# Peptides against a protein of PDB entry 7RZF, part 80

Target 1, 358 residues: chain A of PDB entry 7RZF
Amino acid sequence: PFQEEHLKQLYKIVPIKDIRNLYVTFPIPDLQKYYKSNPGHYLGHLIGHEGPGSLLSELKSKGWVNTLVGGQKEGARGFMFFIINVDLTEEGLLHVEDIILHMFQYIQKLRAEGPQEWVFQECKDLNAVAFRFKDKERPRGYTSKIAGILHYYPLEEVLTAEYLLEEFRPDLIEMVLDKLRPENVRVAIVSKSFEGKTDRTEEWYGTQYKQEAIPDEVIKKWQNADLNGKFKLPTKNEFIPTNFEILPLEKEATPYPALIKDTAMSKLWFKQDDKFFLPKACLNFEFFSPFAYVDPLHCNMAYLYLELLKDSLNEYAYAAELAGLSYDLQNTIYGMYLSVKGYNDKQPILLKKIIEKM
Target 2, 358 residues: chain A of PDB entry 7RZF as posed
Amino acid sequence: PFQEEHLKQLYKIVPIKDIRNLYVTFPIPDLQKYYKSNPGHYLGHLIGHEGPGSLLSELKSKGWVNTLVGGQKEGARGFMFFIINVDLTEEGLLHVEDIILHMFQYIQKLRAEGPQEWVFQELKDLNAVAFRFKDKERPRGYTSKIAGILHYYPLEEVLTAEYLLEEFRPDLIEMVLDKLRPENVRVAIVSKSFEGKTDRTEEWYGTQYKQEAIPDEVIKKWQNADLNGKFKLPTKNEFIPTNFEILPLEKEATPYPALIKDTAMSKLWFKQDDKFFLPKANLNFEFFSPFAYVDPLHSNMAYLYLELLKDSLNEYAYAAELAGLSYDLQNTIYGMYLSVKGYNDKQPILLKKIIEKM

## One batch from the design tools (peptide; aimed at target 1 G48 I83)

Design b2_p26_7_s4 (made by RFdiffusion4, then SolubleMPNN; from b2_p26_7, 16 letters changed)
Fold by OpenDDE base, seed 4:
Structure b2_p26_7_s4 (fold): chain B 358 residues (1-358), chain A 26 residues (1-26)
Amino acid sequence: as target 1 above (358 residues)
Amino acid sequence: MFEEILKKKLKEMEEKIKDSLRIIFE
């Protein structure tokens, strides 16, 4: 276990690649035995959320961070890490202390709101979907993976243990949150900007780094993180599929799309899945407008329209992605293309949201 | 972020920084 001397440390690391990353890490107890509740996944889901009121949304709005990942990582025997990792912008590299302050403000928000059973249920449902419709892996890799995880899970559960949540444990969520404190933090900043400013070399890979104690004043600043009113829990994900019924193949199913509607204003082609038999659909819409590309002005207006539309849909994009839905909007020389793909159950909801924003 | 997405992103991240991660976790 990390001793107190290993806490409140800052590592400045020189990467081989031109990357800028921040790792905010917290030693946590070994949670392996609690895989059925997986409190680290619950917290990782919220901390790593990309919707409105999320940590990432705020950090992006400031131009400091591009991406954020939160979650637990296995450590040595008897402990784990909770990690918040962000991809830093050049400006973000100058504001690491403030980025971490925002992390602690978000964590404080999670403490204030307390564990939410509905969030756990969403995680459970999402993981169940992911398990049920998991793609086939290469046998060799899969076997090796399973052999490795047999050390951690009962044989009967080895296939499901990484996916299926069974128990809501608010006590464990709170326990992990109690470890996500400034006094327990280990910070690593990865940037080429530290080249020539390091005093240590890692033994195995020769990675150059500098280790520094985080000043007590900075720790205290993070300890006094207030509730930032910009941070909110996510709303319920309305796109999570619940119906996975596969309709029987029609007797007259054609190998090609059949024209099932033909009007002056619309044509509709339909093809039933005769190959994969998945509860998924691909909806493709081509909108034709004689004004879309009539001149450079109209072309630019059509472009701006789509950019504004995409921006207006950002609030749904992450929730849809989590639920295994995707959409695409493109300008065409004839007008606009829209696609909606993924599980068919909630596609009408996403489509309705798109149309309401159009 | 969804566990599979998280695992994937974490794994991608780990691959990008394999050499640097030991400093953080050892």
Scores: peptide ipSAE 0.044, ipTM 0.775, DockQ to the pose 0.637
OpenDDE base, seeds 1, 2, 3, 5: peptide ipSAE 0.043, 0.027, 0.042, 0.030; ipTM 0.767, 0.748, 0.764, 0.755

Design b2_p26_8 (made by RFdiffusion4)
Pose (drawn by RFdiffusion4):
Structure b2_p26_8 (pose): chain A 358 residues (1-358), chain P 26 residues (1-26)
Amino acid sequence: as target 2 above (358 residues)
Amino acid sequence: DSAFAIDYDIIENSHTVKTSLAEMHH
C-alpha cells in the first residue's frame, strides 16, 4: 500500500490524552513464507534489546527516551511492515532528527558486521527449552489459536509453530536488513503541541494531522556517515537454564500450603508441586509499612521510589525476563509487593540482587 | 487519505508488533 509518492514523509498528529511518541515505519515484503529462518525475529532481537551498550540504553543515557519497542508488524497478506516505536521526554521532542539518526547509526553498526551464528544458536536453544516445558493450556482460546494458525502451516507442525527452527540462513537476514534504508522511511510524530497548526483532518474518526514531507537535507544527513555511537552487541547470556531436575516428594506432603515459619518478622507458606512437575517455581512477597499511605505525599513518594528502582534495574534484569525468569515489583496500598516467577535455577541470584538494589 | 489510515491504525494498534520470539513465549 505504500507507493513512493507517500514515502519519506513525517506526519504530525494531535492526540486527546497527553502522550508523546515517534513511529518509524518501514515497508517490507511478505516473510510468512519464510517460517523456518525467521529473519524478522532476528532483527527484532537485535534492535529492541535492552542491556549494556544497546540502542535503548544510549537513548536513556542522553535523557531523551523512556523505552522503545522493535520487531516487525504483520499486515494482511502479501505485505509486511517493520516498526521502531519510541516515546519521548520533554526535550526528546526537540531532537527527533537526532533520535532517528541514532537509529540508523545502530542499524549501520549492525550492517557492518551482519549475521551472527551464536545469536541464532542461542535463540533456537531458548525457543527449544521454552517449548519443551510448555505449560498447560486453558481449553478456550487455545483451540482458537491453533485454528487461527491452521491456515498457513501443514498438519505436522501445527503445534511447533515459531518454536522450532531448523536453519540459519544469512542471506535473508541480509535481505531484510537491506530494506531498512532512509529511502524507505515513514516518520510519524504524535504530540499535543500542534493544536492550532493542523490543516487536514480525518473524516472517519476526526483527528488532525499534517504533511511535513522531509526535505532531502536530513535524508542525506541520515545515510551519509554512520560509524557508531557507543553501541555494542549484547554479550553472552548467563541466565540460560541448566537444571531441569524435578526434586522428589518429601515425607510431609500436604495438599495445601502450610505455615512453616512464624516469627514477629516474617511468615512463610510452602508447598511442593504435586501435579505439574515442571522445573520452575513462583516466589511472592508482600512487605508492609504503616508509612506507605499516611498522607498523599507519602502515598506519592512510594510510586516514585519503586518506579526509579524499576528504571535502574531493567538494564540488569532484562536478560532474566528474556530467559524465562520474570519479576514484578509494584506498590500496594498497605506496603509494597514483589513476585518473581520462572525457571527453578536462577531465582536466588535474581531475588538477592533485587533486595540489594532495593 | 489511505496512507494516513494505515498510520492511524498503526498508532492505535502499536502493541500488536511482533517482537523477539523469546519475548513472545515468555

Design b2_p26_8_s1 (made by RFdiffusion4, then SolubleMPNN; from b2_p26_8, 16 letters changed)
Fold by OpenDDE base, seed 1:
Structure b2_p26_8_s1 (fold): chain B 358 residues (1-358), chain A 26 residues (1-26)
Amino acid sequence: as target 1 above (358 residues)
Amino acid sequence: SESVRIILDLIENSDSIKRSLTEELF
């Protein structure tokens, strides 16, 4: 376990690559025995959420952060880390104290709302989908991974243990949240801006760094993190598939798309999956407008329209992606292209939302 | 040292950890 002397530390690290990253780390107990409830995954899902009222949404709105990841990582024997990692903008590098304050405000929001069984159920459902429809891994990598995890899981569970959630354990979620406190924090800032400002060299990699104690005043500011009214729990993910029925291959199924509808205003081609047999579909729409490319003004207006449309859909993008749905919108010389891909069950919901914003 | 190494392992593997944390999250 980290001794008290190893807590409340700031590391300024010089990278080889031109990267700006912040790592906020917390020592936590070994949670391996609790894999059936996986409280670290529950917290990582919420802290790493990208939807409205998320930590990332607020930090992006300020121009400080591009991406955020939260989760547990293996430590040394008998303990783990919970890590919040963000990609910093140049401006965000100047606001690290405020970024971490917002992290603690979000953690305080999670503590105030308490563990939510519906969030656990969504994580369970998402992980079950991911397991069931997992792509074929390279056999060599997969066997090596399985061999590694055989030490942690019963043989009967070794294939499922990383994916299948079974137990909602609010007590364990609260226990981990209780470790996510400023008094337990370890901060690392990675930036080339620290070049020539370091006093230590890491023995194994030769990485230049500076270690500093975080001032007690800063720790107190983070300890007094109030509830920020901008932070909200995510809404229920309406895109999570529940129906995985695969329709039988039609007797007249062609190896190529067949024209199934031909009208003055629309043509529809259909090809049934004859190869993968997955509960997935690809919906592709080409919209034609005689105005899309008539002159530079109309071309620019069509571009701006599509950018505004994409922006208006951002609220659904992350929830759809989590549920294994994606969409793409592109300008064409003839008008617009829309693609919706992923699990077929909830594609109509996403498509409807796209059309309602158009 | 170990703490910086854990962070460095996170940095060197950041592309793989972004992938693995996203691949473990997805």
Scores: peptide ipSAE 0.031, ipTM 0.660, DockQ to the pose 0.383
OpenDDE base, seeds 2, 3, 4, 5: peptide ipSAE 0.029, 0.030, 0.029, 0.028; ipTM 0.631, 0.649, 0.656, 0.636; seeds 3, 5 fail the geometry check

Design b2_p26_8_s2 (made by RFdiffusion4, then SolubleMPNN; from b2_p26_8, 15 letters changed)
Fold by OpenDDE base, seed 4:
Structure b2_p26_8_s2 (fold): chain B 358 residues (1-358), chain A 26 residues (1-26)
Amino acid sequence: as target 1 above (358 residues)
Amino acid sequence: SESFRIILDIINNADTIKKSLTEELF
């Protein structure tokens, strides 16, 4: 485990690839024994959230970060890490201290709100859905994975332990949150901009790096992270499926889509799934407009409309994706194409929101 | 050395971590 001398360290690392990443790492206790509550997943879900009022949303709004991942990672037996990893923009590379300040402001928001049972329940439901409808993996890879995780979980639970949450443990969430402090931080910045500015070489891979102590003034700045009023907990995810009923196959099910509605303004084709028997659907809409491609101006207006529509839907996109729903919007020479895919239960909700934004 | 090895292991397995964090998160 890291001692005090290993904390409050900054690593400037030269990558082989042209990448810009920030890793903010905290040593945490071994959470393996708590897999049924998985407090690290709870925190990862919130810190890694992409919706309105999230850490990522704020950092994106500033042009500093493209992507964010938060979660627990295994270290060695008896300890873990909590890691917040962000993909940095060129501008974000100049604002690393402020990015980390925002991380601590969000963590402070999580402390102020306290553990939320409804968030745990959403994670539980999402993981249960993911487990229940897990795709078939390649046997070789799957067997190797299972053989590995047999070291961590009881044989009876080895298939479920990574997915199924059972117990809401606010005490463990608070315990992990208490480790996510500036005094416990380890920061790694990965950028080619450090080339020729390093003084050490890693022994195994020859990676060039510089190690520096984080100044006490910077640590204090992070310790004094206030409640940023821009940060909010996510809203409840309305897209989480609850109905998984599979309708019986129709006796006269055609192997091809059947025309079930024909009107002057619409045609509807339907094909029941006769192969997979999943509580999933694919809704495809083709909208025709004579104005979509009449001239270059209208073509560009149709494009801009779709880009604005997509932007306006970003609020729902992440929550829908988490729930196993997806949508796609494309311009066509004839108008617009919309696809909505995933669990059929909540597709009408997503479709309604798309139409309301249109 | 061990402290940096963990960071490198994080970096070198970043794709695996992104996948495992997505597979452990989902």
Scores: peptide ipSAE 0.032, ipTM 0.471, DockQ to the pose 0.404
OpenDDE base, seeds 1, 2, 3, 5: peptide ipSAE 0.023, 0.016, 0.026, 0.007; ipTM 0.392, 0.315, 0.558, 0.368; seed 1 fails the geometry check

Design b2_p26_8_s3 (made by RFdiffusion4, then SolubleMPNN; from b2_p26_8, 15 letters changed)
Fold by OpenDDE base, seed 4:
Structure b2_p26_8_s3 (fold): chain B 358 residues (1-358), chain A 26 residues (1-26)
Amino acid sequence: as target 1 above (358 residues)
Amino acid sequence: DESVRIILDIIENADEIKKSLTEELF
């Protein structure tokens, strides 16, 4: 549907809310028929990755972006969009051209590395876990959602089609990557800073905007995006669960935590899940230190220690979260609290990483 | 202009998009 006149356009949009957003959009073919391979999800996973060497990591390091999401969205019938959306800082609003340059550098890195079957396999495994352990939705919302997606998927697959990946299609990944080019870009910047600087009003929403052609020099700058050596593919996610065994309920299982270890230096309470029967656990650790709150200096040192520890764990936080693991670290007046939650299979790995950084 | 409407539809549904993209990633 988009002709050349609709491409390489910049839209400056005035929001109602005080938000700063950048939308970098690319028209792509309709990928609906390829839901079993979902090449847009593969690319969204990598472009939206938050780990070391990611696009977001670099943009955050510059203070330009807070959050990034990437993926495919349905358009009108017969086409889709690939969208990269970022939440802009005030400084980032001044560096939109350079932000988009970094996006194209990352996309160029993806082209240079080519499609990775292991990344697809991780996406497949993650989505299979998400499907298998999906929470109960409100029936009304769920029914309405299913009724909507029945237009897109066979009845037999309607429940699984959004989750279950079956086919690695590097050709389709490359095809989508080939559409993610500067010559195909449509950029929208959303900011109140454009108030009083717009010349158009959209008929349906009444949104004030200005439309401008992106200068050819800027397009060329993006077309000449080099391989930025800061960008790297993510490492394999070691936190993806593979064992979902649920141990039988113990005959003597108490409704309350039982003290199973009592030593001079540690007490351990255990309660088996008797309600949910999920391959999940909650590990909670309370560390006691007489120095944690002895004076204001020690209190601030204990706080600073945990902030530094959290910062040092950021490299694992996103990968753990993707895998359905979470951790929390808090200062207490008695010392420190650590919580590790989620699928029990890889909790020991995450816990070990935390303890090694401590 | 249908081209502008599509962008606005993206923006107006940004929370749903973020949710869907997050739900697709998880």
Scores: peptide ipSAE 0.143, ipTM 0.790, DockQ to the pose 0.423
OpenDDE base, seeds 1, 2, 3, 5: peptide ipSAE 0.035, 0.050, 0.062, 0.026; ipTM 0.722, 0.734, 0.742, 0.490

Design b2_p26_8_s4 (made by RFdiffusion4, then SolubleMPNN; from b2_p26_8, 17 letters changed)
Fold by OpenDDE base, seed 4:
Structure b2_p26_8_s4 (fold): chain B 358 residues (1-358), chain A 26 residues (1-26)
Amino acid sequence: as target 1 above (358 residues)
Amino acid sequence: SESVRIILDLIENADEIKKSLTEELF
């Protein structure tokens, strides 16, 4: 267990690679026995969310952070860590205290809203989808992974324990949130900018680092983190698939796309999946405009239109991705190309959102 | 020493952690 002397510490670490990372870590109880509720996953999902009103959205808007990941990790026997890891920009490296303030403001927002059963249900549904449609792993790697996790889970549950959520435990979510406090923080900043500014070397890896106590004034600043009105819980993910029905293969299914609609304004080609038998589809749209590439002005207008369209769709991109949906938008010399891929159930919803923004 | 090692283990395994946390999110 970390003693008080190990808390409220800042580590400045020199990496071998040219990377800029921030690790904000919190010692938490061992949650392994609670794998059926996985409160750390619930919190990781929210803290790591990329949608509007998320922590990452705010930190990106300031140009301080590129990526954010949050979740629980095994530490040593009898305890875990909750970790918030961000990829820092050069400017973000100068604003680490304010980045961490925003983390605590978001955590305070989570405390104020309390545990949400609908968020747990979304996590449950997403994990169930991931489990059900999990890709085949390399047998050797998979066997080694399973052999490792047999130490943690009952034999009967070893295949499902990492995926299947069963129990909503708001008490455990609140318990973990109560550990995510400034008085319990350990911060590591990884940057080459600390080269020649370190005073210690780690014995195992030879990594150069400096350890400093976080000033009490900074801890107090984080303890007084207010509710930032920019932070919001995510909206319900409308893209989570619920129907996984696979239609029977048509008796006359052709190995090639068949033209099923031919009009003056549209041609539609269709091919049923005859190989994978997954509840997935690929919708590809090619839009033709005689104006798309008529001159440099129109070409640039078509480009700008597509960039603006992409930007307007960013609010859905993450939620769609989580749900196993993707879209792609490209300019062509003849107009534009749209692709929508993934689980077929909610593709019409995503497609409608795209069309409404067009 | 152990306190720093844990952070370094986090850094060295950052790709696996990111992958694991991403695989836990997906």
Scores: peptide ipSAE 0.098, ipTM 0.775, DockQ to the pose 0.407
OpenDDE base, seeds 1, 2, 3, 5: peptide ipSAE 0.086, 0.066, 0.085, 0.061; ipTM 0.763, 0.750, 0.766, 0.753

## One batch from the design tools (peptide; aimed at target 1 G48 V69)

Design b2_p27_1 (made by RFdiffusion4)
Pose (drawn by RFdiffusion4):
Structure b2_p27_1 (pose): chain A 358 residues (1-358), chain P 27 residues (1-27)
Amino acid sequence: as target 2 above (358 residues)
Amino acid sequence: SLEEQEEELDKLVLTDEEIIINKDVLE
């Protein structure tokens, strides 16, 4: 649907609720036919990746961006999209050309070195382990899912869809990586600061927007010289699991969780798993404080402190959320709350780091 | 995570003017 008359364009959209965002849209051909190598998931794993020396961490370091989501958007049949969607700070709206410039800097940093063998082997191992201990399904919604993807795949791999991968073909990685060029951009800015500046309006919904077609100054400023920032490739993962042993049932087996520790400081509830036999467990905590909801100031500082703890710890723990260990730490009325769940091997390192950062 | 990123992409819509934006902007 994107003919070349309406390419290289930058719209400005006025919302109703106060948000600020930047959408970078590329068009690409259909890659649902290529469901074994999956090049779109490779570029999505290399673009939208938080951690040391990556696309999001440098935009955090310049104070322009809270978070960004990579990957490719799939539309209808016979055509596909690719999206880099970002949200903006107060002075992140002033430097949009520099943000997209850094996006092509990281793309060119990934074009000078191209394919990687160990990233494909790591991602295939992760999908294989995440498929081998696939948990049980709720019978409603699961049959709708496997009848939703029954139209594309044969009868043998109706289940093993986007779980098992056979081959690493760098040609398709290079092909989809070539189609991401600044002659293929479609920038869209959402900001509430364009109230009285919009000429055009939408008939169907009634929204207002513009046409600021990007002059060639910034296009030929985008693809001209792109060496690097302080970017780097992600490093070897250490949260990949190795212990897949189901520990045996002990003498005191109970059908409900029993109180084991009762002190004036803490209490526990424990139950070995009897039904599921998956090498994974969930640990949860609820810390109490009478000072958390005293007045609005003390009920306000709690969200700010907990949010800045999440801010300063996502850079460390995104590899744990990527390997299958997910944690969550949010505030409650009475006190604050913690819940770490996932594979059975790496809970102590993660929970201990959470406490010592807390 | 990857599942959260896929959910954010599912929140995107394509308009009559061939603009790709968030669905809550239309509300």

Design b2_p27_1_s1 (made by RFdiffusion4, then SolubleMPNN; from b2_p27_1, 10 letters changed)
Fold by OpenDDE base, seed 3:
Structure b2_p27_1_s1 (fold): chain B 358 residues (1-358), chain A 27 residues (1-27)
Amino acid sequence: as target 1 above (358 residues)
Amino acid sequence: SEEKRKEELSKLVLTKENLIIEKEVLE
């Protein structure tokens, strides 16, 4: 475990690459024995959420952060880390203290709402989907991973332990939340802007860095993080598949797409999967407009339209991605292309959301 | 994906004694 001297520390790190990253880390107890409840995953799911009212959504709205990752990481023997990592904009690099304040405001929101069993159930369902359709990992990587996991899990559970949530443990969620406090923080900022301002060199890679104590005033500011009314728990993920039935191969199944509908305004081709036998589909739509590329103005308008459409769909994009659905929207010389891919069960829901925004 | 996220989180380890930064992140 870290001693007090290792807490409330700021590391300014010089990268070789032109990157701007913030790492907010919290030492937490070893949660390995709680793999059946995985409280760190629950918190990582919420803190790392990208939907409306999420931490990332607010930090993006301010222009400070591009991406956010939240979760637990293995540490040394007997402890783990909870890490919130963000990709910083140039502006975000100037607002690191306020970014971290927002992190603590979101954590305070999680404390105020308390553990939600429905969120745990979504995590369980998402993990069950991921496990059920996990591609066979390359044998070497899989064997090495299993060998590491065998130290922590019964042999019978090794294959499932990372995915199968069995027990809702609100007490353990609260216990981890109690470690996500300003007094327990270690902050690392990675930026070339610290070049020539460092006084230490890391032994393994020669990475230049400076270590500083975080001022008590800043710690107090984070300790007094209020409830920011912009932060909300996510809504239920409507895209999580529940039906995994594979339809039998039709007797008339063609090896190529067959035209199944031909109208004045639409043509529909269909090909049944004859190879993979997965409860997945690829929906591809090509829209033709004579006006899309008639002149440079219309081309620019069509581009802007798709950018606005994509932006308006961002509220669903993350929830769909988590559920193993994806969409793509592209401009074409003749208009636009839409692709919806993934589990077939909830594709109609995502497609409806896209069409409603079009 | 969460797996990709775990891989990204693996890039920086703030150890007790030393800051270990994965070469793949900084290079």
Scores: peptide ipSAE 0.021, ipTM 0.685, DockQ to the pose 0.432
OpenDDE base, seeds 1, 2, 4, 5: peptide ipSAE 0.025, 0.022, 0.019, 0.019; ipTM 0.725, 0.677, 0.664, 0.668; seeds 1, 2, 4, 5 fail the geometry check

Design b2_p27_1_s2 (made by RFdiffusion4, then SolubleMPNN; from b2_p27_1, 9 letters changed)
Fold by OpenDDE base, seed 4:
Structure b2_p27_1_s2 (fold): chain B 358 residues (1-358), chain A 27 residues (1-27)
Amino acid sequence: as target 1 above (358 residues)
Amino acid sequence: SLEKQREELNKLVLTENNLIIDKEVLE
């Protein structure tokens, strides 16, 4: 659908709001028929990963990007787009070429490693969780959404098609990766800094923009993107829940936390959920240390300790978030506070990881 | 997160010149 004249283009767009975004887009074939494998989602998961060795991690470390999203988007009939969208810092706006180089380095890493079935399985499992616990949409919005997707999916699959992955198709993953090349790129930069520097107006929305061809030298630089040793595939996400069993409400369940353990060194309160009936738990730990805030030195040491602990746990933060787990660590005047929240199934694993770093 | 990715991608609109950009750019 795209002629060569539409590729290798740079669009400088003036936003209404003070936003700075970079959109790196690639036209790809219509993959709707492959919704059961959803290779674009697989790639979006990896490209949009936020863990150690991710694209975002590197771009953040340079202070160029705040957020990154990768994935497929429907286009007109017969084609789709793969999009990498980043929120740019002021500094990042000056380094767009280098940002895109890093994108291609990461894509090259994905080519080198090849499709990973375990990654697909994680995507499948995460989608299953998301589907199972999808919040009820408003009736009007729900109806409109369903009506829209009925054009693409069998009626019986409409509710599940967006979430259920069933088929690992490494061939399709490789096919999409083969489309993610500099020669196929369309770049849009959104910034108010382009105000007064545009020469075109978009017909539908009246957005002011300038279109430029990306120089061949820049395309060549991106084509020659090497393997950057900083980029690594994510490790397996150990936090993805698989057990969603809800325990029955105890007959003697109290509406308030009950003291179930009382020792010289610890007290434990427990309250069973009597309202939501979700396979979730909230674990709260308050640690008391008589030394934590005795003097400024101890206070600073306690603060530093917690900061170091948080830093050491950062490797798990994104994986936990993806799996519907969260943790919080705070200094208190008496010591520290730890909270672990989310699906209860893998909370012990996260808690163990935290304790191992303590 | 997957949900965040979907939400962000759902905010994107197609322009006349086949650009996909956030609706917030246009409003």
Scores: peptide ipSAE 0.262, ipTM 0.886, DockQ to the pose 0.647
OpenDDE base, seeds 1, 2, 3, 5: peptide ipSAE 0.255, 0.244, 0.234, 0.240; ipTM 0.883, 0.879, 0.873, 0.877

